# Ledger of designs, part 20: peptides against a protein of PDB entry 3HUF

Target 1, 320 residues: chain A of PDB entry 3HUF
Amino acid sequence: MWIIEAEGDILKGKSRILFPGTYIVGRNVSDDSSHIQVISKSISKRHARFTILTPSEKDYFTGGPCEFEVKDLDTKFGTKVNEKVVGQNGDSYKEKDLKIQLGKCPFTINAYWRSMCIQFDNPEMLSQWASNLNLLGIPTGLRDSDATTHFVMNRQAGSSITVGTMYAFLKKTVIIDDSYLQYLSTVKESVIEDASLMPDALECFKNIIKNNDQFPSSPEDCINSLEGFSCAMLNTSSESHHLLELLGLRISTFMSLGDIDKELISKTDFVVLNNAVYDSEKISFPEGIFCLTIEQLWKIIIERNSRELISKEIERLKYA

## One batch from the design tools (peptide; aimed at target 1 R27 K41)

Design b2_p13_2_s2 (made by RFdiffusion4, then SolubleMPNN; from b2_p13_2, 5 letters changed)
Fold by OpenDDE base, seed 5:
Structure b2_p13_2_s2 (fold): chain B 320 residues (1-320), chain A 13 residues (1-13)
Amino acid sequence: as target 1 above (320 residues)
Amino acid sequence: SESEKKLKEIEKE
């Protein structure tokens, strides 16, 4: 999201979030969803137009800012952005920091990009929320991205957490829920005068973790907890692979259960399967190897004695 | 501050 602040009192000492949209900036406008009042005698009644575009798909993967357009409204002294005069037709900016000087005003409006990218675990929730969040200048998507700051957990009562949720937790993404998204949708008008009124996602996250026994106390309790063990997995998902890597596992990949030969068994402590393969093929598992799902593995990992539990299970099957 | 001096100069114009 774009946030503006200003030197001196020209923005009344307040910060403001600028959502995607068009804003008339000037001395003789009233603050609302389309106007930014700037208090200076050196600023024209209507001085500039700011236009913030909705996020692009690329912005979701890069964490880049919504495009920020500035146009001078034919003022005597013009508008500058980063000490450069805005062109007659306006200019567009993708920099994360903009110093906007209106006319001869000695104080600048400072616009800065606060990165917020929300990943969704399921397409249904994305479909429900994407439009509203994009109108807040928040990039959204389903795919894993290094730019993701927040992850929307699917609330299904009595269901195990998904691999996406597990991975989001381990990579220290702020896990949020639909209640937080609902709260975000309500702040659009209230944050016009004060950007500090944005809801705290960390409070939501803490509440989610506290109220769900499927989470460990911290990501640090699980990261590298299985260091020294080796697993084999089907080439299923990138998230599953990254999750297992974060556990400190050495990972071998195979294409089918038929590829699990004596050599692979000799080098592997256990095999990780997806639910579909586990359920369909459980009768045909190779002898002498421990096969489990990611969800079953997660249930072991969240235990304080995870290494001992896994070791015992490996030993039981190797010497049976 | 230098900013206050500049403000006073601009207020005189």
Scores: peptide ipSAE 0.021, ipTM 0.457, DockQ to the pose 0.107
OpenDDE base, seeds 1, 2, 3, 4: peptide ipSAE 0.016, 0.000, 0.000, 0.000; ipTM 0.422, 0.281, 0.277, 0.269

Design b2_p13_2_s3 (made by RFdiffusion4, then SolubleMPNN; from b2_p13_2, 4 letters changed)
Fold by OpenDDE base, seed 3:
Structure b2_p13_2_s3 (fold): chain B 320 residues (1-320), chain A 13 residues (1-13)
Amino acid sequence: as target 1 above (320 residues)
Amino acid sequence: KEDEEKLKEIDEE
């Protein structure tokens, strides 16, 4: 989201969130959803137009800002952004930090991009929330992204957490739920005058972890917890591979259970399978190797003695 | 005087 603040008292000492939309900026406008009052004798009654675009698909993957357009409203002294005069037709900016000078005002409006990018685990929830979140200037998507700051957990009562949720947790993404999204949808008017009124996603995250025994106390408890072990996995999702890497596993990939030969068995401590393959192929598992799902592995990893537990399971099946 | 005239011009915009 874009946040503006200003030097001196030209914004009355307040910070403001700018959502996607158009704003008239000037001395003689009243603060509302489409106007920004700036208090200076050196600023025209109607000085500039700010236009913030909705996030692009690229912004979801890069964590880049919503495009910020500035147009001078034919003022005597013009408008500058980052010390450059705004062109007659306006200029567009993708920098995360903008110093906006209105006319000869000695104080600048400072616009900065606060990164918020929400990944969804469920396409139905994305479909429900994406439009509203985009209108807040929040990029949204389903695919893994290095720019992801928040992850919406799929709440199915009584189900295990998904691989996406596990991975989001281990990569230190703030896990949120639908209750947080609902709250975000209500704050649009209240944050106009005070950007600090944005809801704390960390409080939501703490509550999710506290109330769900499927989470360890911290990502650090699980990261590299299986260092020194080797696994083989079926060529599945990239998220599954990255999850296993974060556990410190040496990973070999195979395309079929038939590729699990004596050589692979000799080099591998266990085989990780997706639920569908695990359930369908239980009767055809190679002898002398421990096969498990990611969800079964997760249940071991969240335990304090995960290394001992996994070692016992490996030994049990090598000698069975 | 020049600063007051400049201020008046800004108030007239």
Scores: peptide ipSAE 0.033, ipTM 0.644, DockQ to the pose 0.082
OpenDDE base, seeds 1, 2, 4, 5: peptide ipSAE 0.032, 0.032, 0.029, 0.032; ipTM 0.658, 0.644, 0.622, 0.637

Design b2_p13_2_s4 (made by RFdiffusion4, then SolubleMPNN; from b2_p13_2, 6 letters changed)
Fold by OpenDDE base, seed 3:
Structure b2_p13_2_s4 (fold): chain B 320 residues (1-320), chain A 13 residues (1-13)
Amino acid sequence: as target 1 above (320 residues)
Amino acid sequence: DEFEKLLEEIDKE
């Protein structure tokens, strides 16, 4: 989201969130969803137009800002952004920091981008929320991204957490739920006067972790917890691979259970399978090797003695 | 299965 603040008292000492939309900026406008009052005698009654675009798909992957357009409203002394005069037709900016000078005002408006990118675990929830979140200047998507800051967990009562949720947790992504999204949708008007009223997702995350025993106490408890072990994994999802990497595992990939030869078994402590393969092929598992799902592995990893548990099982199967 | 045995160990701790 874009946040503006200003030097001196030209914004009345307040910070403001700018959502996607158009804003008339000037001395003789009243603060509302489409106007920004700036208090200076050096600023025109209607001085500039700010237009913030909705996020692009690219912004979701890069964590880049919503495009910020500035147009001078034919003022005597113009408008500058980052010491450059705004062109007659307006200019668009993708920099994360903008120093906006209105006319000869000695104080500048400082705009900065606060990165927030929300990943969804399923396409149905994305379809439901994407439009509303984009109108808040929040990029959304399904795929993992290095720019992802938040992850929406679907509350399915009695279900195991998904691999996406596990990975989001280990990446130290703030896990949120539909209740937080609902809250975000209601605060849009309140943050006009005070950007500090933006809801903190960390409270939601803390509550999720506290109330769900499927989460370890911290990501640090699980990161590299299986260092020194080797696994073989069916070449399924990128998230599954990255999850196992974060556990500190050495990973070998295979395309089918039939590709697991004696050489691979000799170098592998256990095999990680997806649920479909695990359920369908249990009878054809290689002898002398521990085969489990990611969800089963997760149940072990959340235990304090996870290394000992895995070691005992590997030993049991090697000597059986 | 191997995992059920492991769960039994977890439940005993």
Scores: peptide ipSAE 0.158, ipTM 0.787, DockQ to the pose 0.005
OpenDDE base, seeds 1, 2, 4, 5: peptide ipSAE 0.010, 0.156, 0.136, 0.125; ipTM 0.402, 0.789, 0.780, 0.775; seeds 1, 2 fail the geometry check

Design b2_p13_3 (made by RFdiffusion4)
Pose (drawn by RFdiffusion4):
Structure b2_p13_3 (pose): chain A 301 residues (1-255, 262-274, 288-320), chain P 13 residues (1-13)
Amino acid sequence: MWIIEAEGDILKGKSRILFPGTYIVGRNVSDDSSHIQVISKSISKRHARFTILTPSEKDYFTGGPCEFEVKDLDTKFGTKVNEKVVGQNGDSYKEKDLKIQLGKCPFTINAYWRSMCIQFDNPEMLSQWASNLNLLGIPTGLRDSDATTHFVMNRQAGSSITVGTMYAFLKKTVIIDDSYLQYLSTVKESVIEDASLMPDALECFKNIIKNNDQFPSSPEDCINSLEGFSCAMLNTSSESHHLLELLGLRISTFMKELISKTDFVVLNGIFCLTIEQLWKIIIERNSRELISKEIERLKYA
Amino acid sequence: DDMLTEEERKEYE
């Protein structure tokens, strides 16, 4: 999401989260859902228009910002963005840091992008919530992405968690649920400061894993719990390979050395396991000679 | 200076 703040007291010492849409910025305007008051001698009463475009699907994967546009409103002293004068017809920016000077004001409005891309575990969930989050400047998607910051698990309806959830937990993604999304549906009309929505997501995550037999205490105890072991799988996607790597496994991808060297086969007279079955063991027992002894029992037998 | 005093800011508050 986009945030602005400034040195001096030109934004009254406050920061602000800017959603997709249009803002009029100037000396004689009141701070509401569509105006931003910036007080300085050289800033025109209505000085600049900031237009933030809604996110594209590609930004969910790249982590790129919503397009930020600035128009100078035929002002006495002009507008610059990163020291470039804003021409008529305005300019658009896809960088993550923007220094915006209004008139001759010695203090710049500093706009910066905070990474926030939300992955859903369910297509019906994505379709229900995507437009809401896109209007806040939050890219969403279903497939794996390296720019994902949060993962929405399905309602844990007294049932096992999905591989997408296990993977998000291991790569240290913040896991959230419907209740946090309901909070996000509250905030479009609001004028709120930098980092206003982020801590609640962490609180939601910390509460989810508490008293939950689908999760251990932390991603740290899960990571490298199966070191010394090895495995094999058919056409391993880079995500499943990375998931198994995070467990400390040695992996051999296939399309007398696939059998005796390899302790077990991970799926989707050899011994086979699903990742869902492997997660049950990855939690269960205690030590390295216990939590990886049940897996060592399933191999010999 | 390009900064407004407190009294001048009250015009725009």

Design b2_p13_3_s1 (made by RFdiffusion4, then SolubleMPNN; from b2_p13_3, 7 letters changed)
Fold by OpenDDE base, seed 1:
Structure b2_p13_3_s1 (fold): chain B 320 residues (1-320), chain A 13 residues (1-13)
Amino acid sequence: as target 1 above (320 residues)
Amino acid sequence: SDILSEEEKEKYL
């Protein structure tokens, strides 16, 4: 989201969120969803037009800002952005920080990009929320992204958390739920004059973790917790691979259970499978290897004695 | 209260 602040009380000492849309900026406008009042004698009644575009698909992967267009409204002294005069037809900006000077005003409007990029765990929730969140200037998607700041956990009652949720947690992504998205959608009008009214996603996250026994107290409790162990994984999920890496595991990949040879078994403490393969292929598991699901592994790693638990399971199957 | 900005004054005056 774009946030503006200004020096010299020209924005009344307030920080304002600018959602995607068009704003007339000037001395003689009233603050609303389409106007930004700037209090300076040096500024025209209607000085500039700001247009903020909705996020692009690329912005989800890069964490880049919504495009910010500035047009001068035929003022005598023009408008500058980052010390450069805005062209007669307007200019578009993708910089995360914009210093906007209106005419000869000695104070600048500082626009900065607050990075918020929301990953969804399921396509149904993305389909439900993407439009509304994009209208808040929030990029959204399903795929893992280095720009992801927030992860929407699917509230399936009574199910284990998904691999996506596990990985988001270990990545220290702020996990949120539909209740946060609902709240976020309602505050759009209230945050116009005060960017501090933006709901605290970290509070939502803390509440999720506190109320769900499937989470450890911190990601640090799990990160590298299985250092020194080796696993083999079916090459089906990048998120699963990254999750196992964050646990400190040495990972070997295979394409089918038939590729699990004596050499791989000799180097591997356990095999990690997805639920579908685990359930369908139980009868075809290689002898002398411990096979488990990611969800079964997760139940072990959230325990305080995870290393002792996994060691006992490995030993149990070596002597069976 | 000066109805015109300094910019407007310099434009019209």
Scores: peptide ipSAE 0.017, ipTM 0.488, DockQ to the pose 0.098
OpenDDE base, seeds 2, 3, 4, 5: peptide ipSAE 0.009, 0.010, 0.000, 0.011; ipTM 0.397, 0.385, 0.265, 0.380; seed 4 fails the geometry check

Design b2_p13_3_s2 (made by RFdiffusion4, then SolubleMPNN; from b2_p13_3, 4 letters changed)
Fold by OpenDDE base, seed 4:
Structure b2_p13_3_s2 (fold): chain B 320 residues (1-320), chain A 13 residues (1-13)
Amino acid sequence: as target 1 above (320 residues)
Amino acid sequence: SDILSEEERKKYE
């Protein structure tokens, strides 16, 4: 989201979040959802128009800012952005840092992009929240993105955390829940005057981790915790693969359980299966190899003695 | 707490 602040108290010493929309900026406007009051004698009554677009699909993957349009409202001294005069028809900016000079005001409005990209674990939650979040200038999506800053955990009561949640945790994204999203939806009016009123996602994350025994104390407890072990997995999920990589595993892929030959077994400590395959094929597991689900693996990983636990299970099966 | 249920372990025996 875009945040503006200014020098010389021209914004009354406050920072403000600019959501997608249009803002008239000037000395003689009242702060509201479409107006930004700037306190300076050097600024016109109505000086500029800021237009912030909703995030593009690309912004979700790049973490780029919502497009920021600036138009001078035919003022005597014009408007500058990053020391360049805004054109008569307005200019659009994709830079993450904008220094906006209104007329001859000695103080600039500084606009900066705070990166917030929210990944959803499931399409239903995305469908529910995407529109609202986009109206906050927050890119949203389902697929893994290097720009992802936050991850929405779907709280299904009594279920294990999903692979997506596990991976998000290991990637050190801020895991949030629907309660946080609900709170975000309500703050739009309150943050007009003070951007600091934005709810703390990190606090939400801390609460989620504290209250859920399926999370270790830190991602660092799990990252590379299984270094030196080798696994095989079905070539089904990229997220699962990335998760296993973050655990420090050497990963072999196979297309079917029938492809698990003696050679693969000899090089593999255990086989990771999805729940569907595990449940359907549990009767036909290859002999001499430890097969487990990602969820079962996760239960091991969150334990302090994960390496010992997995080693014991491997040994039990090799010598059985 | 056994990582695998007793029933799950029996499948590997």
Scores: peptide ipSAE 0.009, ipTM 0.368, DockQ to the pose 0.005
OpenDDE base, seeds 1, 2, 3, 5: peptide ipSAE 0.006, 0.005, 0.007, 0.005; ipTM 0.300, 0.354, 0.371, 0.353; seed 2 fails the geometry check

Design b2_p13_3_s3 (made by RFdiffusion4, then SolubleMPNN; from b2_p13_3, 7 letters changed)
Fold by OpenDDE base, seed 1:
Structure b2_p13_3_s3 (fold): chain B 320 residues (1-320), chain A 13 residues (1-13)
Amino acid sequence: as target 1 above (320 residues)
Amino acid sequence: SDLLSEEEKEKYL
């Protein structure tokens, strides 16, 4: 989201969120969803037009800002952005920080990009929320992204958390739920004059973790917790691979259970499978290897004695 | 006069 602030009380000492949309900026406008009042005798009644575009698909992967267009409204002294005069037809900006000077005003409007990028674990939830969140200037998607700041956990009652949720947690992504998205959607009008009214996602996250026994107290409790162990994984999920890496595991990949030879078994403490393969292929598991699901592994790693638990399971199957 | 910006004053004066 774009946030504006200004020096010299020209924005009344307030920080304002600018959602995607068009704003007339000037001395003689009233603050609303389409106007930004700037208090300076040096500024025209209607000085500039700001247009903020909705996020692009690329912005989800890069964490880049919504495009910010500035047009001068035929003022005598023009408008500058980052010390450059805005062209007669307007200019578009993708910089995360914009210093906007209106005419000869000695104070600048500082626009900065607050990075918020929401990953969804569920395509149905993405379909439900993407439009509304994009209208808030929030990029959304399903795929893992280095720009992801928030992860929407699917509230399936009574199910284990997904691999996506596990990985988001270990990545220290702020896990949120539909309740946060609902709240976020309602504040659009209330945050016009005060960017501090933006709901705290960290509070939502803390509440999720506190109320769900499937999470450890911190990601640090799990990160590298299985250092020194080796696993083999079916090459089906990048998120699963990254999750196992964050646990400190040495990972070997295979394409089928038939590729699990004596050499791989000799180097591997356990095999990690997805639920579908685990359930369908139980009868075809290689002898002398411990096979488990990611969800079964997760139940072990959230325990305080995870290393002792996994060691006992490995030993149990070596002597069975 | 107080209703005009300095820019407007310089444009019209």
Scores: peptide ipSAE 0.017, ipTM 0.493, DockQ to the pose 0.099
OpenDDE base, seeds 2, 3, 4, 5: peptide ipSAE 0.009, 0.009, 0.000, 0.000; ipTM 0.393, 0.381, 0.262, 0.323

Design b2_p13_3_s4 (made by RFdiffusion4, then SolubleMPNN; from b2_p13_3, 4 letters changed)
Fold by OpenDDE base, seed 1:
Structure b2_p13_3_s4 (fold): chain B 320 residues (1-320), chain A 13 residues (1-13)
Amino acid sequence: as target 1 above (320 residues)
Amino acid sequence: SDLLSEEERKKYE
């Protein structure tokens, strides 16, 4: 989201969120969803037009800002952005920080991009929320991205958390739910004058973690918790691989259970499988190796004595 | 000061 603030109280000391849309900026306009009042004698009644575009698909992966267009409204002294005069037809900006000077006003409007990028675990939820969130200037998607700041957990009551949720947690992404999204959708009007009124996603996250026993107390409890162990995994999911890496595991990949030879077994403490493979091929598991699902592994990892638990399971199968 | 007085501001609100 774009946030503007200004020096010299020309924005009345307020920080304002600018959602995608068009804003007339000037001295003689009233603050609303399409106008930004600036208090300076050096600013024209109607000085500039700001246009913020909705997020692009690329913005989801890069965490880049919504495109910010500035047009001078044929003022005597023009408009500058980052010390450069805005062209006659307007200019577009993708910088995360914009210093906007209106005419000869000695004080600048400072626009800065607050990165908020929401990953969804569920495509149906994405389909439901993407449009609304994009109208807030929030990029959305399903794929893992280093730019993601928030992760929407799928609330299926009674089911284990997904690999995506596990990974999001370990990545220290703020896990949110539909309740947060609902709340976020309602604040659009209230945050016009005060950017601080943006709902606290961390509070939502804390509540999710507190109320769900499938989460450890912190990501730090799990990160590198299995350092020194080696696993093999079926090369099916990048998220699964990254999750196992965050646990500190040495990872070997294979394409089929048939690729698990004596050499791999000798170097591997356990094999991690997805649920589908585990359920379908359980009878054909290689002898002498501990096979488990990611979900089963997660249940071990969240325990305080995870290393002892996994060691016991490994040993149990060596002597079976 | 390039700032509008409070009274001047009210003329533009």
Scores: peptide ipSAE 0.013, ipTM 0.357, DockQ to the pose 0.758
OpenDDE base, seeds 2, 3, 4, 5: peptide ipSAE 0.000, 0.000, 0.000, 0.000; ipTM 0.366, 0.340, 0.289, 0.352; seeds 2, 3, 4 fail the geometry check

Design b2_p13_4 (made by RFdiffusion4)
Pose (drawn by RFdiffusion4):
Structure b2_p13_4 (pose): chain A 301 residues (1-255, 262-274, 288-320), chain P 13 residues (1-13)
Amino acid sequence: MWIIEAEGDILKGKSRILFPGTYIVGRNVSDDSSHIQVISKSISKRHARFTILTPSEKDYFTGGPCEFEVKDLDTKFGTKVNEKVVGQNGDSYKEKDLKIQLGKCPFTINAYWRSMCIQFDNPEMLSQWASNLNLLGIPTGLRDSDATTHFVMNRQAGSSITVGTMYAFLKKTVIIDDSYLQYLSTVKESVIEDASLMPDALECFKNIIKNNDQFPSSPEDCINSLEGFSCAMLNTSSESHHLLELLGLRISTFMKELISKTDFVVLNGIFCLTIEQLWKIIIERNSRELISKEIERLKYA
Amino acid sequence: SHEEELEEIEEEE
């Protein structure tokens, strides 16, 4: 999401989260959902228009920002962005840091992008919530992405968690649920400061894993719990390979050395396991000679 | 304080 703040007291010492839409910025304008008051001698009463475009699907994968546009409103002293004068017809920016000077004001409005891309575990959940989050400047998607910061698990309806959830937990993604999304549906009309929505997501995550037999205490105790073991799988996607790597496994991808060297086969007279079955063991017992002894029992037998 | 500064700017104008 986009945030602005400034040195001096030109934004009254406050920061602000800017959502997709348009803002009029000027000396004689009141701070509301569509105006930003910036007080300085050289800033025109109505000085600049900031337009933030809604996100594209590509931004969910790249982590790129919503397009930020600035128009100078025929002002006495002009507008610059990163030291470039804003021409008529305005300019658009896809960088993550923007220094915006209004008139001759010695203090710049500093706009910066905070990473926030939300992955859903369910297509019906994505379709229900996507438009809401896109209007806040939050890209969403279903497939794996390296720019994901949060993962929305399905309602844990007294049932096993999905591989997408296990993977998000291991790569240290913040796991959230419907209750946090309901909070996000509250905030479009609001004028709130930098980092206003982020801590609630962490609180939601910390509460989810508490008293939950689908999760251990931390991603740290899960990571490299199966070191010294090896495995094999058919056409391993880079995500499943990375998931198994995070467990400390050695992996051999296939399209007398696939059998005796390899301890077990991970799926989607050899011994086979699903990742769902492997997760049950990855939690269960205690030590390295216990939590990886049940897996060593399933091999010999 | 910001309201007073804005009034001073308007008076100067």

Design b2_p13_4_s1 (made by RFdiffusion4, then SolubleMPNN; from b2_p13_4, 4 letters changed)
Fold by OpenDDE base, seed 5:
Structure b2_p13_4_s1 (fold): chain B 320 residues (1-320), chain A 13 residues (1-13)
Amino acid sequence: as target 1 above (320 residues)
Amino acid sequence: ELEKELEEIEKEE
């Protein structure tokens, strides 16, 4: 989201979130959803127009800012952004930090981009929330991204957490739920006067982890916890591969269960399968190898003695 | 002085 603050008292000592939309900036406007009052004698009654665009699909993957357009409203002394005069037709900016000078005002408006990029685990929840979050200047998507700051877990009561949720947790992404999204939707008016009133997602995350026994105490308890073990997996999902890498596993990939030969078995401690393959092919598993789902593996990893539990299970099947 | 000149300039806008 874009946040503005200013030097001196020209913004009355307040910070403000700028959501996607159009703002008239000047001395003789009242602060509301479309106006920014600036208190200086060197600023025109109506000085500039700020226009913030909604996030692009690219912004979800890059964590880049919503496009910030500045137009001078034909003022005598013009408007500058980053020491450059704004062109007569206005200019657009994609920099994360903008120093905006209105006329000869000795104090600048500082606009900065606070990165918030929300990944969804469920396409139905994305479809429900994407429009509202985009109107807050928050990029949203389903695919993993290095720019993701937050992850919306699917709340299915009584189900295991998804691979996406497991991976988001190990990546130290802030896991949130629908309650946080609801709260975000209500703050739009209150944050006009004070950007500090923006809810902290860390409190939501702490509550999720505390109230759900499917999470370990920290990502650090699981990262590299299986270092020295080797697994084989069906080459089906990138998230599953990255999750297993974060556990410190050496990973071999195969295309079908029929490709699991004696050579692969000799180099592999266990086979990781998705639920669909595990349930359909349970009767046809190769002899002498431990096969489990990612969800079954996760239940072992969250235990303090995970290495001992896995070792015992591998031994049971190698000597059977 | 400069603030007064700026005030006069902005009253005309």
Scores: peptide ipSAE 0.041, ipTM 0.729, DockQ to the pose 0.115
OpenDDE base, seeds 1, 2, 3, 4: peptide ipSAE 0.027, 0.039, 0.038, 0.038; ipTM 0.624, 0.725, 0.725, 0.722

